# Peptides against a protein of PDB entry 4N78, part 254

Target 1, 186 residues: chain A of PDB entry 4N78
Amino acid sequence: HFQVICRLLGYQGIAVVMEELLKVVKSLLQGTILQYVKTLMEVMPKICRLPRHEYGSPGILEFFHHQLKDIVEYAELKTVCFQNLREVGNAILFCLLIEQSLSLEEVCDLLHAAPFQNILPRVHVKEGERLDAKMKRLESKYAPLHLVPLIERLGTPQQIAIAREGDLLTKERLCCGLSMFEVILT
Target 2, 155 residues: chain B of PDB entry 4N78
Amino acid sequence: MAELQMLLEEEIPGGRRALFDSYTNLERVADYCENNYIQSADKQRALEETKAYTTQSLASVAYLINTLANNVLQMLDIQASQLRRMESSINHISQTVDIHKEKVARREIGILTTNKNTSRTHKIIAPANLERPVRYIRKPIDYTILDDIGHGVKW

## One batch from the design tools (peptide; made by RFdiffusion4, then SolubleMPNN)

Design b2_p25_4_s3 (from b2_p25_4, 11 letters changed)
Fold by OpenDDE base, seed 3:
Structure b2_p25_4_s3 (fold): chain B 186 residues (1-186), chain C 155 residues (1-155), chain A 25 residues (1-25)
Amino acid sequence: as target 1 above (186 residues)
Amino acid sequence: as target 2 above (155 residues)
Amino acid sequence: SDEEHLKRLEEISKLPSVREVAEEA
């Protein structure tokens, strides 16, 4: 499962895997696939117009199949080019799924850290309760859990620095506004 | 550090030696008291003297044991404090290293990220002129250009 | 024998007294 992979690899491992995948994809695209595409472009019919919609899906498919018969029958295209395209597709899909899984993990971390970072959950107000009173109660309840202020009060300067940095690292996550998948698509 | 060294090298060994010496001395005093009682014409006085020495000896031993025990406890406290300081230092270093590693990792993955953009749906414009399909004339395709690419199948 | 006993007594007399223990406690 991709979630397990994300947990196991962490940011460092994910970065390494992504970089290697990008290299592989780049190599495939710029190498074999590009050459096949160039060759295909050379042998493609000069005039291939869209058939009328009146032909229906089967007729359109037959039309294109006839126009591309020699290309479709080329064995090397199926064995090499399509395989490489599949690999590229799998790599892209892999990256997407990793990003999604990582985002879930990050959200979970943010939720777990929230009580310690003075982030109060959305409060459901029951009938008869004042929102302000409930918020005040929650603030009071979670006040002792605020880690950074606590350490600032009781800790050494070094501990305070570490706590602040840790707090910042906890808050700064990719899911807050960054996407890896967009980079992969470019 | 000086206090710990003094405890380890001087006070505790010294206390142990003193206690051992006290043991030896107590045996001698016991022998003395016994002989003195037997030889003394005034048994009551000899008994009182023996009681006094016994009390003094017990007090002395108690003092030596207490002093030694306190010194050992003090030594242990100092050592415990030193260990705690070392632990704190190690923890601090460990945390610093972990934070650094995390920052490095985040930088590396950050290079692979961009701001999330809202996907814009592009409207596809259909071509206006529906032309009749051109009859396909099969032309021989030369695939020799691909011979050097991949597994290079010769036709 | 008497001199040996006297020396032994002197050694014991050098031990801390109950009073000293009480003062340090």
Scores: peptide ipSAE 0.031, ipTM 0.584, DockQ to the pose 0.006; fails the geometry check
Fold by OpenDDE base, seed 1:
Structure b2_p25_4_s3 (fold): chain B 186 residues (1-186), chain C 155 residues (1-155), chain A 25 residues (1-25)
Amino acid sequence: as target 1 above (186 residues)
Amino acid sequence: as target 2 above (155 residues)
Amino acid sequence: SDEEHLKRLEEISKLPSVREVAEEA
């Protein structure tokens, strides 16, 4: 599903969606969640000492339950605050999945373009074959497919310019060193 | 352009008119030959003359048709070439626009990106100024990064 | 050749003018 979304939206569409999600997340964090956190901090017990270990796990749990009873029973926390946190979480996950899907798509594009851009894959050399000989064979095999040199030889100046620009755009991808998700986390 | 215009406005219409005139003339020649044969005391001579005119007339019509046909074909070839050039121009513009749109899109999404931190330990440093266009570091795309993600196609 | 045929047709067409005969008729 995310792959389809990435293909459909492209860079522009993804950017728009991500920007809107960031706005929503920011609004939730700075608005409702912040207000609830402030309220919770006010209601939080000022002194919460660790009960004696002698009370055992059930006693300790009851102690903390009692200390946090007002917070736990706060109905608005369960309904509104947790829902907002869930929305934030979903937004983050969505961004992560979109970025991952986009990266995969970009990698595929790079791989498909590689033969046309004089980018040769690292060939696994079978035992006994010289790496150099295989690489030379591959170079020779793909040499006629080098698009930019071909167009430079046969094309008009305008075609050459477009080919170069297209080649550059094909080579420059986000997956090569950029992360959107890291920005979302900050 | 001048050649196409000449073909459309002068040569082809002129050829059509010539062919029409030829048709009218041929009818007159036929009438002449018929009358001449009937009135002539030397029917053999009249017949030979008629044969000569017939041959000439057929040759002239054939020539006119061929010339006209060639002009029409030439016109069509020129028009086809013009259409191809127009198509090429449109494609060029379209590609230019697409490239531009892609660049704009990449700038927009680029604002939402930061460099991948290779170091595990570095604190999520809040990006200071969101507003600075992330300079696409034209670093040579190290495709070695792809080595870790995909099972290298065993060639 | 097609050109030779065309030339022959042109030569034949230039023979005593069908037009002259048509005008005299």
Scores: peptide ipSAE 0.033, ipTM 0.602, DockQ to the pose 0.006
Fold by OpenDDE base, seed 2:
Structure b2_p25_4_s3 (fold): chain B 186 residues (1-186), chain C 155 residues (1-155), chain A 25 residues (1-25)
Amino acid sequence: as target 1 above (186 residues)
Amino acid sequence: as target 2 above (155 residues)
Amino acid sequence: SDEEHLKRLEEISKLPSVREVAEEA
């Protein structure tokens, strides 16, 4: 599903969606969540001493439950604050999944374009074969498929310019060195 | 452009008119030949003349048709060439626009990206001196020592 | 009339001859 979304939206659409999601997340964090956190901090017990080990695990739990009773009983925390946190979480996950899907798509595009762009796969050299000879054979095999050189020989100046630009755009992808998700986390 | 205009406005219409005139003339010639054959005492001569006129007329018509056809074909070729040029121009513009749009889109998404920290896996050069793991001989913790301290309240 | 015949012949003569057609072909 995310792959389809990436294909449909393209770079521009993804950018718009990501920007809007970031705005929403920021709004949630700086608004409602911040207010709840401030309120919670105010009601937090100033001194929470570790109960004596003698009370056992149930006793310790009860102790903390008692200390946090006001917080636990705060109905709005469950209904509003946690919901907002879920929304933030979902937004983050969405961004992550979109980026991953986009990266996969870009990698696929690069792989498909490689034969036409003089990008040769790393050839596994079997023991005893000269790597250089094999690479030369591959180069010769794919040489006729090189699009830009072909157009440079046969095309008009305008076509050549377009081909070069297209080639550049095909080669340059976000997955090669850029991350959107890291920006979201910062 | 001038050639196409000449073909459309002068040559092709002119050829059509010529063909029409030729048709009319052929009818007249046919009538003449018929009358001449009927009135002539020398029917063989009249027939030969008729054959000559017929051949000439047919040749002329064929020539006119061929000329007209060639002009029409030439016109069509010129028009086809013009259309191809227009198509090429449109394609060029379209591609240019698409490239531009893509560049804009990439800029827009680019502002939302940061460089992937290629964590140069600094090869943590393990210090060579693997200090021999001191065999921690787990001395069995004699828990019996704890028996004396715990005044277990006998429930 | 002979004059009408002559006019018709003149009209025919204005058509390219078979020879002229052959030379242009």
Scores: peptide ipSAE 0.032, ipTM 0.597, DockQ to the pose 0.005
Fold by OpenDDE base, seed 5:
Structure b2_p25_4_s3 (fold): chain B 186 residues (1-186), chain C 155 residues (1-155), chain A 25 residues (1-25)
Amino acid sequence: as target 1 above (186 residues)
Amino acid sequence: as target 2 above (155 residues)
Amino acid sequence: SDEEHLKRLEEISKLPSVREVAEEA
């Protein structure tokens, strides 16, 4: 599903979605969640000492339950705050999955474009084969597919310009060194 | 453009008229030949004359048809060439617009990106780039950066 | 060649013009 979304939206669509999600997350964090956190901080016991281990697990649980009684009884925490946190979590996960899917799509594009961009695959040298000879054969095999040089030779100046720009755009991908998710976490 | 105009306005209409006139003339010639053969004392001569006129008439019509056909074909070729040029221009514009849109889109998404911090740990052991005798300074796109992308989520 | 055929047709067409005969008729 995320792959389809990435294909459908493209870079522009993904950017828009990410921006909107960031806004939503920011709004939730700085608004409702922040308010709840502040409220919780106000009602938190100032001194909560670890009870003596002698009271056993039940006694310790009762102790903490008593200390946090006001927080546990705060009905809005469960209904509103936790829901907002879920929304934030979902947004973050969505961003992560979109980025991963986009990266995969970009990798596929790069791989598909490679034969046309004078990018040769890694040659596995079998025993007894000369690497140089194999590389030369591969170069010869793929030489006719090099699009930019071909267009430079046969195309109009306008076509050459477009081909060069297209080549550059094809080579420059986010997956080569950029991360969106890191920005989201910041 | 001048050639196309000449074909459309002068040559093709002229050829059509000539062909029509030829039809009328052929009818007259046929009538003449028939009458001449009936009235002539020398039937052999009349027949030879009719044969000559028939051959000439057929040749004339064939010539007119061929000329007209060639002119029409030429017209169509010129028009086809014009259409191809126009198509090429449209394609160029379309591609330019698409490239521009893509650049804009990439700028927009680029704002939302930061450089991946190469965490120290996993030395992407660049496999020792076997010195590919790269005759042509192929900047090998290092796809190794992509190896870490996609391991987890079979979605 | 088609051109040669056309030239031949043209030459044949230049024979006493069907037009001249039609006009004399």
Scores: peptide ipSAE 0.031, ipTM 0.607, DockQ to the pose 0.006

Design b2_p25_4_s4 (from b2_p25_4, 11 letters changed)
Fold by OpenDDE base, seed 1:
Order: sequence, then C-alpha cells, then structure tokens
Structure b2_p25_4_s4 (fold): chain B 186 residues (1-186), chain C 155 residues (1-155), chain A 25 residues (1-25)
Amino acid sequence: as target 1 above (186 residues)
Amino acid sequence: as target 2 above (155 residues)
Amino acid sequence: SDEEHLKRLEEISKLPSLREVAEEA
C-alpha cells in the first residue's frame, strides 16, 4: 500500500503530505499534549519515595497505584491525551513507512537506470575467472546502452540538454544520503 | 513552407484543371477522329491518324495523372514531416516542463530531509536554524549504500 | 526505369497538342 502511495504521489505529493503531517504533529504536541503534560506535572506527587522492599511486589504496586490514583483516574487523560499520542505515533509511523517505501522505489529506479548510465554492478567472480575479463565483457555488452553518449553523438543540442538533465535527476535520489524521518524526529 | 504552399495553391489545382481540360479535349479529338474516318476517302490513313491521337491522348493523361499523384504524395510527405516536427517540439516542451516540475518537487521534499547521520550516536541534535534551505550538497552519490541492501545478484 | 518511362510519356504527350487538334477539328 505504501509503495502504491509513493508511486501515486511522487516527490511533490509526498512532500505535501509530510508537511501537513508535521503541522498536525506540531499542533498536537504544542497544544493539547503540552497542556496535559503541564497538568500532570502539577498533580504529580512531589515526593515519591521508593517503598521499602519489605512490602513485597504487591505492596509496592499498591503504593504506586495510590500515589498515582489521581492521574489514573483522570478521565480526560485516557480519552483525549492518549488519543492524541496515538495520532502522533501513527503519523510518525506513517512517515517512516513512506520513507522506506520511497527509498525502495528509488533504489529500483537506480538499478533500472544503471545499464544506461554506465553503472556496472559488482559482478561476483566465480573462482578461476579473471575479474577484468568479466568486467570488459560487461562493459562491451552495455556500451551501446549508454544513453547520454548516444544522444550526444546523434541528438540535437536540445535533446542533449534534456538527456543530461534527465540523467542528473535519475542519479540524484534521496536514498543516496537524505532522510526525512530524522527530520521528523527532531 | 514555400514548397508546400506552391503545391497546395498552384501545382495540385493546376494539375486538376489540366486533367479536366484534357478530358474535354479528348472528347473533341474522339469526335474528330470519328468524323474524319467517316468522311475520309483514305480510311487507312484516317485509322493511322486515329491510332496516333489515341496513343498521344493516353500518354498525355498518364503523364498528367502521374504528375498530379506525385505532387499529392509530395504534399503529404511534407505535411507528415511538419507534423513530426511539431510533435517533436511539443514533446521537447513537455519534457522541459516535467524536468522543471521534478526539480521543484525535489527542492520541496529536500527541505524536509537531512543528511543521514552515519554516526550511531543517538544524540538528538536539536535542529539548528530550520530556515536555512538545505543546500543540496552535490555529494557524490555513494551507491555503496545500496551494497548493504541488495543481496548481490549471484550472477 | 520509371524515369525513362515518364520521359517517354512526356515525349509522346508533346506531340501535336491535343488542344491544337481539338481546335482544328
């Protein structure tokens, strides 16, 4: 599903969606969540000492339950605050999954374009074969597919310019060094 | 353009008129030949003349049709070439626009990106000044990053 | 050749103009 979304939206659509999600997340964090956090901090017990180990696990649990009773019983926390946190979480996950899917699509595009851009895959040399000979064979095999040199030889100046621009755009991808998710986490 | 115009406005219409005139003339020649044969004391001579006129007439019509046909074909070829050129121009413009749109899109999404920190240190670096357009540092795309994801196609 | 045929047709067509014959008739 995310792959389909990435294909459908493209870079522009993804950017728009991400921007809007960031706005929503920011609004939730700075608004409702912040207010609830402040309220919770006010009602938080000032001194929460660890009960003595002698009370055992049940006693300790009861102690903390008692100390946090006001927080636990705060109905608005469960209904509104947790829901907002869920929304933030979902937004983050969505961004992560979109980025991952986009990266996969970009990698696929790069792989498909590679033969046309004189990018040869690292060939696993079987034991006993000369790496150089295999590489030369591959180079010879793919040489006629080099698009930009071909167009430079046969094309008009305008076609050459477009081919070069297209080649550049094909080579430059986000997956090569950029992360959106890291920005979302900051 | 001048050649196409000449074909459309002069050569083809002229050829059509010539054929029409030829048709009218042929009818007159036929009538002449018939009358000449009937009235002539030397029927053999009249027949030979009729044969000559028939041959000439057929040759003339064939020539006119061929000339007209060639002109029409030439016209169509020129028009086809013009259409191809127009198509090429439109495609060029379309591609230019698409490239431009893609560049704009990439700039927009680029603002939402940061360099992948290779350093494992989870230091949540406070976003420095959000406002600086992340200069796409044309770092040479190290495609080696794909080496870890791609199960080496066992060739 | 098609060109030779065309030339022959042209030569035959240039024989006394059908128009002249039509006018004399």
Scores: peptide ipSAE 0.029, ipTM 0.607, DockQ to the pose 0.006; fails the geometry check
Fold by OpenDDE base, seed 2:
Structure b2_p25_4_s4 (fold): chain B 186 residues (1-186), chain C 155 residues (1-155), chain A 25 residues (1-25)
Amino acid sequence: as target 1 above (186 residues)
Amino acid sequence: as target 2 above (155 residues)
Amino acid sequence: SDEEHLKRLEEISKLPSLREVAEEA
């Protein structure tokens, strides 16, 4: 499960895995795949005209199959190039799923931390209720849970500094505005 | 620190020695009282004297025990306080290290991220490893095999 | 016997007096 992987690896572990996957993908693309593509481009028929419509759909298909027969029958293309492409695809998919899972985990963390960080949810106001009154009630309810202010009041200077840094780290997450997958695609 | 040292090295050992000495002294006092009672012509006076010594001795021992107990409790309190301070220091260091590790981790993963609101910039990277060209031999295509398909155009 | 009694009394005197105990209590 990708969520478990994200939890176990953490940011550092995920970074390492992603970097290695990127290296693998790069190696595959710039190495074997690139060479096959270049070779295929060189052997591609210079002129491939559309056959007459009188041949019908099956005939047209057979025509193109025949024109590309040498390429299709190239054994190394099927065994090596396509396999490498599959590996690249799997790597990309893996990265996507990891990022999605990480984002979900981060959102959950943010939600769990919110009551302790003076982050109040959007409140649904029923007809006849004042939003301000409801918000004030919520603020009062969660005020004792605000960790940083509590530590600022009761803690040592060192504890306060750590609490502030911890609070900042808790608030700052990748899901807030950063994407890894976009980097992978570029 | 000085107070703890005094308790450990002087006060508590001294108190223990005092109790041991008191035990020995009590035995001697008991012997004295017994002999005094036997030898005294006034048994009532001897008994009263024995009672007085007994009361005094018990009070003294109680005092010594109480003093020693208080010193031990004080010692334990000081040690507990020291342990709490050490714990606090360790926690502080641990938290600092954890924060640092997290920052490092975030920097590492941050290098692999881009802003979601930014346009995708495709960087064309030149191939680093030139692998050996794939050997491909093309044979001439015979289109006559297709003559039987459809209306059959003779090439 | 008298010297032994005197020595024993000296040993008794090494114990704190009730007064001293009361003052420190």
Scores: peptide ipSAE 0.030, ipTM 0.599, DockQ to the pose 0.005; fails the geometry check
Fold by OpenDDE base, seed 5:
Structure b2_p25_4_s4 (fold): chain B 186 residues (1-186), chain C 155 residues (1-155), chain A 25 residues (1-25)
Amino acid sequence: as target 1 above (186 residues)
Amino acid sequence: as target 2 above (155 residues)
Amino acid sequence: SDEEHLKRLEEISKLPSLREVAEEA
């Protein structure tokens, strides 16, 4: 599903969605969640010491339950705050999955374009084969597919310019060195 | 453009008119030949004359049709060439616009990106650029960046 | 060749024009 979304939206669409999600997350964090956190901090016991281990697990649990009674009984925490946190979490996960899917799409594009851009795959050398000879054969095989040189030879100046720009755009991808998710986490 | 105009306005209409006139003339010639044969004392001569006129008539019509057809074909070729040029221009514009849109899109998404922190540990050992005797500086695309991407993602 | 045929037709057409014959008729 995310792959389809990436294909459908493209870079621009993904950017828009990511920006909107960031806004939503920011709004939730700085607004409702922050308010709840502040409220919780106010009602938190100032001094909460670990009870003696002699009371056992049930006694310790009861102790903490008593100390946090006001927080546990805060009805809005479960209904509103947790829901908002869930929304934030979902947004973050969505961004992560979109980025991962986009990266996969970009890599696929790069792989598909490689034969046309004089990017040769690594050749496995079998025993007895010369790497140089194999690479030369491979180069010769794909040489006619090199698009930019072909267009430079046969195309109009305008076509050459477009081809070069297209080649550059094809080579430059986010997956080569950029991360969106890291920005989202900051 | 001048050639096309001449074809459309002068040559083709002229050829059509000539062909029409030829039809009228052929009818007259046919009538003449028939009457001449009937009235002539020398039937053999009349027949030979009719044969000559028939041959001439067929040749003339064939010539007119061929000329007209060639002019029409030439007209169509010129028009086709013009259309191809127009198509080329449109394609160029379209491609330029698409490239521009893509650049804008990339800028927009680019502002949402940061450099990936290369964790110290996994030296992406750039596979030793095997000195590929490649005449052209091949920049190998490193796909190792994908090794950590997609784990656990159900599509 | 088609061109040769056309030339031949043209030569044959140079015979007294059908117009001339039609005018004489």
Scores: peptide ipSAE 0.028, ipTM 0.604, DockQ to the pose 0.006
Fold by OpenDDE base, seed 4:
Structure b2_p25_4_s4 (fold): chain B 186 residues (1-186), chain C 155 residues (1-155), chain A 25 residues (1-25)
Amino acid sequence: as target 1 above (186 residues)
Amino acid sequence: as target 2 above (155 residues)
Amino acid sequence: SDEEHLKRLEEISKLPSLREVAEEA
């Protein structure tokens, strides 16, 4: 599903969606969530010391339950705040999945373009074949498919320019070194 | 352009008119031949003359048709060539626009991206030694790095 | 008039023959 979305939206559409999601996340974080956090901070016990280990796990739990009683009883925390956090989480996950899907699409594009861009596939060397010889054979085989050199030889200056630009755009993909998700996490 | 204009405005219309005139003339010639045959005391001579005129007329019409047809074909070829040139131009513009749009899109999405922190360990060993023409053994782009990304994507 | 017809015939007769057209082709 995300792959289809990526294909449909393209870079422009994805950018728009991501920007809007970031706005939503920012709004949630700086607005409602922040307000709840502030409220929680106000009701937090000023001194919450670690209970003595002697109380055991149940005792420690009861201790914290008692210390956080006011927080636990804060009904709005369970409803509104958690919902907003869920929304933020969903947005983050969405961004992650979109990025992953986009990366896959980009890789596919790169793979499809590779024969035309003088990018040779990984050669599985069978036993007894020299890697170099096989690579040379492949280079020779795909040489006629190299689009940019072909156009440079046969095309008009305008066509050459377009071919070069197209080649560059094809090679310049996010998956080669860029991450959107990291930006979202910051 | 001048040639096309000449074909469209002069040669083809002229050829059509000539053909029409020829048709009219053929009718007149036929009438003449008929009357001449009836009135002539020498029927054999009249018949031979009629045959001659008929042959000449047919030849002339064929010539006119051929000339006209060739002119039309030439016109069409010129027009086809013009259309091809226009198409090429349009395609060029379209491609330019598409490239531009793509660049804009790339910029927009690029704003939302950061460089992947390659952990320090993979020293992009810039081959220190600039000197030796490192036979760029074009290491095949290892796309295996992408294999790990695909496993989690539910189709 | 017969003369006009004759003139037209002469004009037609002056047109290239099929043979002439074939030779130019």
Scores: peptide ipSAE 0.032, ipTM 0.608, DockQ to the pose 0.007; fails the geometry check

